# Designs tried in a protein design run: peptides against a protein of PDB entry 8BZL. Part 292

Target 1, 228 residues: chain A of PDB entry 8BZL
Amino acid sequence: SYDRAITVFSPDGHLFQVEYAQEAVKKGSTAVGVRGRDIVVLGVEKKSVAKLQDERTVRKICALDDNVCMAFAGLTADARIVINRARVECQSHRLTVEDPVTVEYITRYIASLKQRYTQSNGRRPFGISALIVGFDFDGTPRLYQTDPSGTYHAWKANAIGRGAKSVREFLEKNYTDEAIETDDLTIKLVIKALLEVVQSGGKNIELAVMRRDQSLKILNPEEIEKYV
Target 2, 242 residues: chain B of PDB entry 8BZL
Amino acid sequence: SRRYDSRTTIFSPEGRLYQVEYAMEAIGHAGTCLGILANDGVLLAAERRNIHKLLDEVFFSEKIYKLNEDMACSVAGITSDANVLTNELRLIAQRYLLQYQEPIPCEQLVTALCDIKQAYTQFGGKRPFGVSLLYIGWDKHYGFQLYQSDPSGNYGGWKATCIGNNSAAAVSMLKQDYKEGEMTLKSALALAIKVLNKTMDVSKLSAEKVEIATLTRENGKTVIRVLKQKEVEQLIKKHEEE

## One batch from the design tools (peptide; made by RFdiffusion4, then SolubleMPNN)

Design b1_p26_7_s3 (from b1_p26_7, 11 letters changed)
Fold by OpenDDE base, seed 4:
Structure b1_p26_7_s3 (fold): chain B 228 residues (1-228), chain C 242 residues (1-242), chain A 26 residues (1-26)
Amino acid sequence: as target 1 above (228 residues)
Amino acid sequence: as target 2 above (242 residues)
Amino acid sequence: SKASHDYLLEQDAAHAGFADESTIPP
């Protein structure tokens, strides 16, 4: 069976392990990214932290560098590997090029990493999609998506994970220049988009905001509730 | 389903890693290990299953391993896999100490091993490790810490948790009895005995069947101590009197 | 089991552990 091989084409040209990795992503928690004018926003579905768990160890949005952050959907352990490699690359780039990575550069790096794991018979695909947001050195806000195949695209807004379809449908209807006219409106758009699939309001949302020339800010629950 | 379970490190059509799930299932049959974080320390309590009368009373901890001066772990699962992973933890910790001239942060050591575990779920020709670990430690960043990791390479920090046999029931009891902010090491030890007594498939808990290690800070140094059998007996006796 | 699958996936926030950047030496 072609589906049993780690990276083999089916007779009809399918890479089943890549498709199956995409199915893992579709079962992941929902993440949404929106590019505003001078802001990028990531939102993720926050599941209830188990009683007795340390919340510090439960993260779904992470910085890759001072100017780039990432949310993911799918296998957490796979995501950690990608994140760590991306962080190393960001630091290496700063040391070698003396400039921070562009959001496209680091996205391409991640995409190329993923692609290599789809072509090697000795490796399975990464079971993750990622939303990568940040600012280029020129102050341009960027949003990219990657999937298990190593494909990547630039977006104005996008979503990944189990609620991604509903969130995308919401964004397609509601993402307008007016809806992103201000930072607050952009944040509100992300929250509203997540509320399409997240139950129990702002308590189950994790939100990260990166404004132009500012560091990544994770909003606290009280800050999120102000936008609901 | 059966067609995807026989191969290591592949996704099922549903996006599942069955070999990882099966490794986790195997851990459910291992001896119970508990971890409890207190304000003044952290502990591991583990079921000792291999009580052979001919084992020299040189009480080698069967399931609790010192990793460095600031960390210890307990293991649930395949013993051979556990030995490999615990040795790797020691090597990672030692390499870090040599490189940076300071002890490895607890979470960083956990993460380093979890990356190895993850790799065994992604590379062909490898199987997942059939081991879950509890880690206890102290560092200058977060103080006393308790972590759990599994065959997937996932991990999390905990105030209290359990792995191995009857872990779900143990976690339920811990959730009920753990008092956040008020947990002393003494209370944690009592709680560990209480939970083990209920979750171990034994009519009577005996000190020979339980290993307990505590990690404390004394005079600005970490002290990892395996409790003597007599100390464990006293804890059991106290629990029986309550 | 569904529970094991949810554990492996980002579905349960309870198991979505990352090393804190604060714990990774620069």
Scores: peptide ipSAE 0.061, ipTM 0.720, DockQ to the pose 0.438; fails the geometry check
Fold by OpenDDE base, seed 1:
Structure b1_p26_7_s3 (fold): chain B 228 residues (1-228), chain C 242 residues (1-242), chain A 26 residues (1-26)
Amino acid sequence: as target 1 above (228 residues)
Amino acid sequence: as target 2 above (242 residues)
Amino acid sequence: SKASHDYLLEQDAAHAGFADESTIPP
């Protein structure tokens, strides 16, 4: 019967399909998130877009709502499904609760979705980790990470994907209250962190910033080069 | 590695979806399909492999499918899977038209099918579709468009691309010869013939072995036309004279 | 191949519409 539980416990208590999904994430392009004082910043490694590919169709940072954005590492098609579900939930929440989602709420929703795909007999785990950033309605900046297992935690700064170890080591050393004292310093921290794993400077970085009471802004290459 | 090859689409220990990779490999053995975006239109060119003289219906197009008035696609891979997916595309487009009283945006149709493809990579008891598609279309949002999708449910917009046999070589040639911002439909047709002539394992390109469709705008309407054999012959002849 | 795997990871998800679960064949 092919209806066998795709994700089952090993004799030693491991969920191999979840671990293997995490290996898929580790092969993905690097993403970094940093929470500043009044800013949240996402940065992603730009792979060389194929010369004839439309760059419009190659975005690793997306808005979930006006107050929340997400970057991911891993399977892009899987990410699309998660993004879509999250967007619908954000809209549904606005309609039913009359307030935008908190960053924690939407993270928990995404995490719960992922977790259900680890427990259903007819589903494989999502091959993605996500960095979810935004502002709560009270103006508090938030950063969350979620993985293929459906675990999630709040972070000051974190990274996912291929270069995540090196980027995290950099952030652990360089994330200080002084390093995030201003919006510009926070942006610079993200760029510096990505430059640990990205070659050829700002041209290979996608950067998004969200400030309090402002929409998501994608920085252009020229704006990024000012921080390099 | 081999233990994961024969089952439902699951992750390998290395985080690979072998069933999706194998579906993509199967597509690499399919007939070549090209798509080229021009300023004044978009085209599909496909290799015709099955020239059965005994086919009663001259299916003018074996590999190119009209989806709606504004979109067409070409397929590389398993024919039965292609038939299912092209039917789904038509149904999605029709449902949207009925619901919203306007044609479905091109990218939205592509993404709707890509989500179905993705589901077949994630749900148990399903296998990936052994099909890649090229989509050509026009909408009021982005004008002329070219998309590619694969068994994973990934897609992208392209100025020019290729799927199926020798696709890598074809893409390399397209990268060399495609002139951004200067591509006319006429030049795109010539480029398509040039690329097919080099990528098809034939001594001479013949019109019998090539299907070409163009999508243009005439009087504020989309026109999808499959080129007649004589028109393809003229394009081939012109290429041989250059 | 490694190239195939990398391709699966890197394709863009920006404008994904919702798959109607009803369109998933039973």
Scores: peptide ipSAE 0.053, ipTM 0.604, DockQ to the pose 0.130; fails the geometry check
Fold by OpenDDE base, seed 2:
Formats: C-alpha cells, sequence, structure tokens
Structure b1_p26_7_s3 (fold): chain B 228 residues (1-228), chain C 242 residues (1-242), chain A 26 residues (1-26)
C-alpha cells in the first residue's frame, strides 16, 4: 500500500507519511504562542515531571539564538535534531552575515529542512510542529508556525498539539488589541488559553517570555501562579 | 494496525512509530539495570543473567562499561547493539578529548549518542537500536549525574531510575524509598540491593547475579569502581538482616 | 502500547544549553 512508502504520493495525491506525522503532532503536549506588542510568549503543557526526574533535562521551550526561541509538539528526539540544526544555522549566519537571523529566516530554514525529509528517499518526515517566536533586528515581534510538511506561516497567536483546537478557539475569541495591550495581559492571555486544556493549574504550565531587547525568560511556577 | 510494523522507520496512520515501541518493549525483557544518584556519588546496579560456568573469562562486568575516566554506562537490550553503542560512546568521548583537551561533559556525550539513535529511527533501511542505557558520570558543570536513554533517542536526567525487566515496579519502589537530599552512596547501595531483590525473578539474590559500579570523587579525581563479589555479598547479607 | 507512544511524545528533550558545535556530522 502507498501509505507504507516513506515519501510517495497516493493515487489520490496524498502524502500519507506527512499526514501521519501530523497525527503524531496532534498527540503531543499542547504548546501555545502569542505575539504581543513588544513581547512574545510561549506556553507549553508541562506534563508532571516524574518524581525522580531531573527537571533540568525536561525542557519544552528552547532558545535557538538570543533573539529566537521555539516550542514544539510531537516527537522529542526529532525536535532535538531540528533544534540543533537551527542553532548551528543561527551561529553560522552571525559569523557570515554579521547579523542575527530574522525569525522568518530561521523558520524558513527549519521549514526547508522538514520539507527535504518529506521528499527524500529513505527518510520519514519529522514528527513535529514548532512555534518559533522572537524579534527581528528592527524590534518587530514575530510568531511563526511550521508543521511536518515544511509549510510555515506567520501568526498573531497559534497553538499546536493535543489541545490545540480548544486553545485556538479560545484565542480566536479572546485575542484582541486590548488583550495584548500590555506585557502582563499578553502573558495572562497565554496562561488562560492553556488553562482551557490543562487541569492542574499553573504547576503544569511552562511559560517563556521574550521582551523587546531582552533575553528569553522562563517563568518559575510561582511567577505563573500570580497570573492564575 | 500491524500493517505498519513491517517497515522500520515510518509512521502509522495514528502517528505511532511501532518499531521504536517494539524496541522499547524488547528491552523490558532484558536484565534489570538500576541507577541511583547520591550526594557523594552515583551507582549502577545490573542483573547478571549469563553466568555460564563454562565462560573462561569471568568478565567482571558484563553490563557495565567504562566510557572514559569520568563516565560509565549500563545497558539493557540486545548485546550486539549495546557493543556498537558503547564503542561509539568511547570514540565520541575520545574525539572530544583530543579536540578540546578536556573531558566531554556528561550530557554532551549522552546527547551525541541519542542523536545517533534518533537517526536510526528516521532514516530508511535502519532499525532502531534495541538498547536502553543508564549513564553515570561526573563533570565540573553539574557534578554527579545519572541519565537514561532509549531507542527513540530520548534521554533524561534522573535521581534514580531503572531499565529492563520489572522496571516499572523498580521505579515505583525507588519513588517510595528515595530520600531527596539525604541519599548517601551507602544508602543508595542498600536501596539498590533492596530493589533488585524484589524485582529480579530469582528466589534468592546472590552476588554472582549482581554487578555494581560506583562513581565517586577522591582527591579531585573521578574513581569508577566495580564492587568485588565479596562486597556485594556483604550488601546482600546486610539487607537480609534488616 | 499507548504508554509507549505517549512516552515518545512526552519526553521533553533536555535542551542542552548552547553547548558548542553540535558534532552532528554535516
Amino acid sequence: as target 1 above (228 residues)
Amino acid sequence: as target 2 above (242 residues)
Amino acid sequence: SKASHDYLLEQDAAHAGFADESTIPP
């Protein structure tokens, strides 16, 4: 059957391995991204860290560069490969162009990487979607999403993973210019959006914020609970 | 559907990588390996299944491998796959040392192997490695460390964990008995024996069936020591008296 | 099993800090 071939079209024009990789993403932990005025916020559903697990080794949100961070939904090991490649590209760009990457540039790089894995013989698609946020050199906040197919788009707000539908429906209703008027309101919007699918409150949320001209900040649980 | 089980590196319609899941299932039938992090050291304890009296070389360590001066690992799963991966770990560590003139950080060695494992889950014509590993180490960045990795190329740091046969039961026991912040290496050794005694499918725990290695710091140097059979016997005896 | 699948999805990659050059061979 055509669905067993890694990167071939079905008779009806479907790339089943890409669609099935998207199903892997839909089963992943929920991630949400919101672009504010001068802030970008990523939130992820934090699964209960196993009692004996080192929390240092459990990260859902990562920096790609000083001005770019990423959250993902889907296969963690696949995500690590993408993250590593993206980090190398960010550093290479700084060395060769003498400027940091734009958020669009690094998103396009990741998207192109993913696309190649959908077309190359002997490779399966990456089982991940990503939310990529950051600031361009001009200080413009950006949010991009990419999926297993290698498509990417810019967003004001979006969600990926198992709760993405409910979170998106919430964001569609509640994302207004007033709701993102301040950094705190933007953070609150992300937390409220995640609480639509996270039962145990702020303790099961990982939240990262990047403000204009500031480094990525991961909020601690106590900081998150202030917004709940 | 079992229909997708025949190809090594493809998604099922449900978004599952069955070959990776099956590799992990196969490891569940391997001999038990424990890792416990203490304040003053870290240990590996492994079930020794192949006590062939006719094996000429009493290999002191069937399942525990020294990787470099600061790291060791234990393996659960396919022996041939384990040999390939442990050799690769040694090569990675050596290349790093030559390039940077310092030992590879523990997590970097773990991640380097995990990227290889992941590649075997993504590239066609390859099957996942049927091996999980526990890593113990020391570095200047994080001190004593314990990591676990699996066939998917996932890894995590742990205070205590188990792989192989009855790992779920072992982890449950570790969660109950592990005292955070109060774990000495001595207490960790006792805990390892306690857990192995309950999780190994043996009527009586014997020193011949258990391998234990400790990693400590002495005079600013890492010391990796495989416990002698007599030392393991004393630990078992002490447990039987309690 | 569902548990194995969930595990594959859920294990948060330790995002190792900006460690130096990923020796991922090109």
Scores: peptide ipSAE 0.051, ipTM 0.614, DockQ to the pose 0.206; fails the geometry check

Design b1_p26_7_s3 (from b1_p26_7, 11 letters changed)
Fold by OpenDDE base, seed 5:
Structure b1_p26_7_s3 (fold): chain B 228 residues (1-228), chain C 242 residues (1-242), chain A 26 residues (1-26)
Amino acid sequence: as target 1 above (228 residues)
Amino acid sequence: as target 2 above (242 residues)
Amino acid sequence: SKASHDYLLEQDAAHAGFADESTIPP
């Protein structure tokens, strides 16, 4: 019998396909997110662009809307599907509700999408975790994480991908109100956190910053080196 | 491991998609396709394997497909899968043109197909497409472009790249000989012949075994041209004299 | 192959290309 069910419970209550999707995430490039006072920062491990590859086509941090951006770890093609769906939802929300999405709302949407792919026959889970950051309409900075299961939680700081454990341990020790007192300190915290797992300094980091009432800014390597 | 090999594309315990990896392996046995971006154009060069003398129709291009007025692609892998994907590319491009009254941007066309490829890696009852593609194109946003896509639905932009048989060796040669910012279409053609001559396990490269297409801009229009056998012969001869 | 697996993970970065908003003319 061609087992039509892709994601089923094991006798011990495990969803193996979800767990295996989480293993795909753990092999992904490291991403970190930090919520500051009036800033959100995403950092991603930048693998060296292959010789002859166009760097333009290599972006790990993407905008979902003007007030929301996302980094991910895991399967790129899966991430693209999630990003596209989220972008459509952000636009739809603006049209129907006349307000931008809250970071929680779009996170919940993404989480619900992922969850459906864990429960629907003939679909495998998404092999991605995401860090979703942005500002709510009231100017509150937010950071959320989603995993392949479709769970989501709010964080002050978090990391995903292969170096996530080491980065989280660093953040647990170093995330203080003093460490995020300024935008620059918050950026420095993200860089320092990534440097726990990234070799060769700022050249191997992609960094994105969203400040209150500002669009997503991708920092260039020279801007990153100023914080190192 | 074997339990995951024969089923719908599912994750292995280690987080691998074996059906996608096997599709990529199948492409490694396909004929070589090269793409090279130049300052004044972009080219595709492909190995022609099916030289059936008895084929009535001299298919001038077995592996290079015109997608629209501004884009072409080359394929490595399963021919039937390639035909489906090339048809979808044409349909996507046509629908966009009808909807927006403008040609589809190159990257958008590539992405649209890559989303289809991805879906065939995620939805049950589907297998990955056993095809990699090289895309050449021009648009008003980025000018001349070269993209590569694979069975996973991943893609990337390139200055030069290779898919199919001996692709790793070809890419290594391209990395050595490609001069960024100085690549003319003429030099790109010479480089393509050089790389194909080394990567095709043939004692002698012949024009019958090579398809080359160039994409250029002339008078504000994109021109996609498949080189004639005589032109390819001249390129080969020139390479043999160097 | 390990290379194929790494590729599935590494090309993570390549595809988040901002499709520039097709300026639908207003």
Scores: peptide ipSAE 0.050, ipTM 0.586, DockQ to the pose 0.340; fails the geometry check

Design b1_p26_7_s4 (from b1_p26_7, 10 letters changed)
Fold by OpenDDE base, seed 5:
Structure b1_p26_7_s4 (fold): chain B 228 residues (1-228), chain C 242 residues (1-242), chain A 26 residues (1-26)
Amino acid sequence: as target 1 above (228 residues)
Amino acid sequence: as target 2 above (242 residues)
Amino acid sequence: SAASHQYLLEQDAAHAGVADESTIPP
């Protein structure tokens, strides 16, 4: 029998391929997202770039549009497909609706894409979870998470990947209105959260910030070290 | 594990894609390919395994393919898969040129193929391509470039790298001898010979067993040149004298 | 190998970068 990749229910109602895709995500580098008052921050565990590798070709945080960015955990090649599809949708929305996507809209699009790959015969699930952050057109900061199943939820803060449990536990304790009162405090919260699982300090963190009405900014290692 | 190994590329219980891992393992047994980025050019050096005396002396590069005027690649793995992918690279490059009236940026060509590779890891009734590629190129955005891609659809930019047989040892040597910012094409060629001499499963390196291509810029044009056997012989001789 | 699996997870992060607007054809 030509083995088709089929995501089917087990007798007990489990979608094993989705669960196994979630195991791939759990082995991925840790990513964290935090929604501040007027800022959204993404942080990712940066592994040391191999000697002779070009670091420009190793990015884990990407823009989907001017108002939306994404971090992921899991299979990088799978993530690239999702990112490309999301970018096309963001542009299509701008052309057809004359407004940028809401963060919820693009999250729902990504979630629907993932879900279809869990239901379609001859496809395997995407081996990625994503943190999607940005601003709606009204200036409201948003954070969403998606998983391989195509579920999505809004969060104040969340984490995905290998260290996600420890990072979430930290965020649950330390995410307060006071902790996000300023942009700098929000950035500091993300860095502190990542330092729960990242060894060797700020050198192993990739950090991106998006402020209201501003483009995505990737912080350099020196900028990150100021918050440590 | 075995139940997930024999089927269409699906996740194992541990979240692994065994068919992709096995494709990568198969490439480890293929002929060695090196890429080295220099300040004034980029090169590919590949092991030639099929020295058939009956092959018409048209020294067509067995492993190095011109993609367009600004890019070339070298392949390690299944020849038939390599032919499909190299043809697709050429088609992508030509379609882009037709659509935009300018050559495709190097990284964009690499990614377009990597998306195809990824699809062959995700869709049922497909197997991963048993091929890794090294890409050399020039564009106006980043100048000289070297990329590596694998069966997963992953890729990266490199200053120097190796795929195929003994690639780990080759990479270790490259890490030791590669001088960042000071690498000339001449020194890169010498380094390529040095690495190949140590990593190829041959008693003596010979020019007939090595293919080398260089990509340079001359008068604002990209020049892709396959070295003549005599030039490779001179490089080998020079290495033996050191 | 565990190394191969880790490689699949990590390597291709390149295109997750902010597309340099300069590389997007107008």
Scores: peptide ipSAE 0.072, ipTM 0.606, DockQ to the pose 0.296; fails the geometry check
Fold by OpenDDE base, seed 4:
Structure b1_p26_7_s4 (fold): chain B 228 residues (1-228), chain C 242 residues (1-242), chain A 26 residues (1-26)
Amino acid sequence: as target 1 above (228 residues)
Amino acid sequence: as target 2 above (242 residues)
Amino acid sequence: SAASHQYLLEQDAAHAGVADESTIPP
């Protein structure tokens, strides 16, 4: 059966291992990304940390570089591999090109990495989708999504994971130029979008904000509650 | 679906990695290992299943391994896999020390092994490691630390946790009795004995069936100590008197 | 189990005692 093989085409042209990796992503916690005018915002569904777990070790939003951050849905261990490789590439780019990566560049790198794992014998696809946000050197805010196939696209707003459909439907209705007119409105849009699928307010949301010429800021629960 | 239990780790139609899940199932049948973080130290307590009746004292840890001067681990799962992984941990730690002339940070060592574990879940011709680990350590960045890792290559930091047989029940007990901010190493040891006594499928907890290691700081140095059988007996006795 | 699968995704509470969130090194 083609579903037991390394990633191969079925007779009908399906890459079942890629599709099944996408099913893993759909079971992951919801992540949302929104590009504002001078801000990019990532929000992730925060599940309750175990009572005895160190919250420091529980992160779904990470920096890839000073100008790029990523949220993901799917297999955490797979995500760590991608993140580490992306971080190395960002540093390598700074050393070799003397400029930070563009958000598109690092997205393409990640996408190419994922694609290779869909075509290489003896490898399974990465069980992750990612929202990659940041600023290009020219100060342009960017949002990209990549999936297990290695496909990537630019977005104004998007969502991944279990609640992604509902969040996308919300964003399609509510993402307007007016809704992103200010940084605060953009943040509020992300929170509202996540609240479509997340129960009980700011305590269950991880939110990261990157403004133009600023570092990634992870908002604390109290800061999030101000927008609710 | 049973059809996705092949040796090569692949996704099921539902997005499941059955080989990883089955590796985790194998760990559920392994001896219980506990980790507890205290303000003044961290400990591992592990069930010893292989007791040689002719030995007066167990001089060697079956389940607890010193990794370097600042870290130790306990293992639950396939012994052969555990030996490979614990050796790799030591090698990683040694390479880091040689390269940077400082001890590897605890989380970095854990992560490095977790990346290896993950690779064994993604590359063909390999199976997942049938091992979960608890790591105890100290570093200058975060002080005393406790981590858990599993066959998937996931890991997390913990104040207290359990792996192996009856781990869910043990974790439930730890959640009830763990006093955040007030946990001394002494109280952690008592808690470990309490949890093991209830979690191990034994009529009576005996010192021969338990390995305990503590990690403390003395004069700016990390001290990893495996408790002597007599010390464990005293802890058990104290628990029986309460 | 569904719980095991969710744990692989997010380190969910079921296997490790209620850890739903993914651990990513900072």
Scores: peptide ipSAE 0.065, ipTM 0.602, DockQ to the pose 0.117; fails the geometry check
Fold by OpenDDE base, seed 3:
Structure b1_p26_7_s4 (fold): chain B 228 residues (1-228), chain C 242 residues (1-242), chain A 26 residues (1-26)
Amino acid sequence: as target 1 above (228 residues)
Amino acid sequence: as target 2 above (242 residues)
Amino acid sequence: SAASHQYLLEQDAAHAGVADESTIPP
């Protein structure tokens, strides 16, 4: 009975709708994030675009602001709502505080939004986890992850979605200071991590790179193949 | 499964939104709608099912709606839900025009409605809209465009696609016959008739059962035209002769 | 049903809003 209500506690203290939203995330396409020294990298499993589909309309990595980008796993329509609200908050912050958001600030905003949807009557949780990366105004690279519950943590590297376990196991073994010594090595680490779960090489990977004081760059397939 | 299918849209234990899936299933029983993007235009073709002889007004279009001067849509699903969503599209487009003194970009209009659809999948006391839409449009940013949206609030851009009854078969045919970069509006119209003739559950395709709209650019203006019955008859006849 | 579920998970939302020069690139 409790799992049929909009996010209530079970007798054993579970929030079943939150747990079920996490199951939706686990079925989503894999996303990976890695923090380098002077770079942040997001990678996403790109499924083959259906014949006659416009690839322009298939994005899993998006900018929230000039200094922040996000990848997600789970329900795409839910992600759009979160992205739009986060973008509005980033702009509002620039107008009111006269500085861009910190990566932590916008992560906390997104986390608070998600948490509210776990507690508000007549709302279901968001069926998404997100990897949020960027640079603070001091040039510090950041990576955060947030779940349907509204929890968030800072990471050196992490993964979400269907292949997340295998990707995380790879990152736990291979994330070293030497492995992120250069921007190129950091990019290579992300690609190698995704290749644990993605077949057919670089053609099925979407990769975004943000370097210090630079805009988000989405790599084309030819650029990705150079690292494979 | 049954315990999740009769209530507000909630997650199943497996992370599924059954009410959204069921809304999509309901659309599979609706009349077929096709969209085809060409180099010189874009079209919608829709099956007309409600041919009531006693209807006083021949509704000029049952399934194709003009949204603004630069966009139209076709609907598959629940008619009442369709009316609500098409009215919202018109209101969104009008508000944008008033605010920015320019037409709303095609993808922004699609996205705005998709956010509404998504909300009806997330908020309690609401059900998903039992409607999928095809959108055709032109804007200064991307030129001619074709989009599809579903009850979840997901959308995508397409060169050609189909929603409603026999949509999978129609999409398969479109994939076979669509020539990227070589598609003219004339060839797209012929392709639409070909696909409808094979996918509609009718013994013979007739102009009374098909609505077609084209969107073109003439003298720097968008022209949305619903084909007359005689024009549709000519297209059908031409297909039968080939 | 499985195809519908997979579709809901896999549709990549292009938030490619028309980047007007004034809008944050997607």
Scores: peptide ipSAE 0.056, ipTM 0.619, DockQ to the pose 0.221; fails the geometry check

Design b1_p26_7_s4 (from b1_p26_7, 10 letters changed)
Fold by OpenDDE base, seed 1:
Structure b1_p26_7_s4 (fold): chain B 228 residues (1-228), chain C 242 residues (1-242), chain A 26 residues (1-26)
Amino acid sequence: as target 1 above (228 residues)
Amino acid sequence: as target 2 above (242 residues)
Amino acid sequence: SAASHQYLLEQDAAHAGVADESTIPP
């Protein structure tokens, strides 16, 4: 019965709606994030875009601000709400504080938003996890992950979605200081990690890179194939 | 599984939103709507199911709604829900025009409604809208555009798509016959008739059962027109001769 | 259906027509 209510505690202390939202995330396309030395990289599994679908409308990687980008797994409509709120907050912060948000700040904002939807009567949790990457003003690369519960942590590398377990196992084995020594090696690490779960090579990968003092760059398929 | 079926939109143990899925199922029983993007225009073609001889001819479009001077939509699903959403689209477009003194970009209008749809899937005491929409439009940013949205608040841009009854079969046909970069509005109209003829469970396609609207640019203005029955008859006749 | 669920997650349009390259609004 507790699983049919608004997000409430079960007798054993579970928030079933949050757990079920996490199950929705696990069914989403895989996303991976890696923090390099002077680069952050996001990769997502491209599902076969239907032949007549606009590729622009299928993007799972988006900018939140000039210094922050996000990939997500789970409900796309839910993600849009979170992205829009985060973008407004980034702009508001620039106007009020006169500095861009830190990656931690915007992650905390997103996490707080998600958490509020787990406590608010008559709301369900957001069915999304997010990988949030970027650079702080001091040039420090950051990677955060947040889930439907509103928890967040900093990572060196992480993955979300259906293939996340396999990708994380790969990253745990292969993430070394040598593996991220250069931007190219960091990009290669992300591609290799995604290839653990993505069939048919670089054509089914969307890859975005953010370098220090540079804007988000989405790599084209030809650029991705150079790393395969 | 069935226990999540009757309440407010909540996650199932498997992470499914059954109320949204059921809303989408309801749309599958609605009359077919097609959208096709061409180089020189965009069109909507919709199945007309309510052919009542006493309908006042003044009600031109049963399923196609003008939203503003640059956009129209077609609807599949619950008529009452469609009326609410189409009215909201008009209000959003008008508010934007008043605020910015320019027409709302097509994707922004679609997104604004999709955020409302999404909210009806996330807030308690609400049910999803039992409506999918196809949007056709023109703006200065992307030119001619075709979008689809569903009860979840998801949307996408399309070159050609279908919602409602037999939508999967229609989409399959569109994928086969749509020629990217070579689609004229004339060819799109012919393709729409071809697809409707195969997807509508009718022995013979008739102009009374088909509503078609085109969106074009003439002299730097958007022109939205519903085809006259005679024009649709000519398209059907041409298809039968091929 | 599994297809409808997957669509909700990923916009894997079981109802997908021919794709146009439109962007997530900036």
Scores: peptide ipSAE 0.055, ipTM 0.608, DockQ to the pose 0.143; fails the geometry check

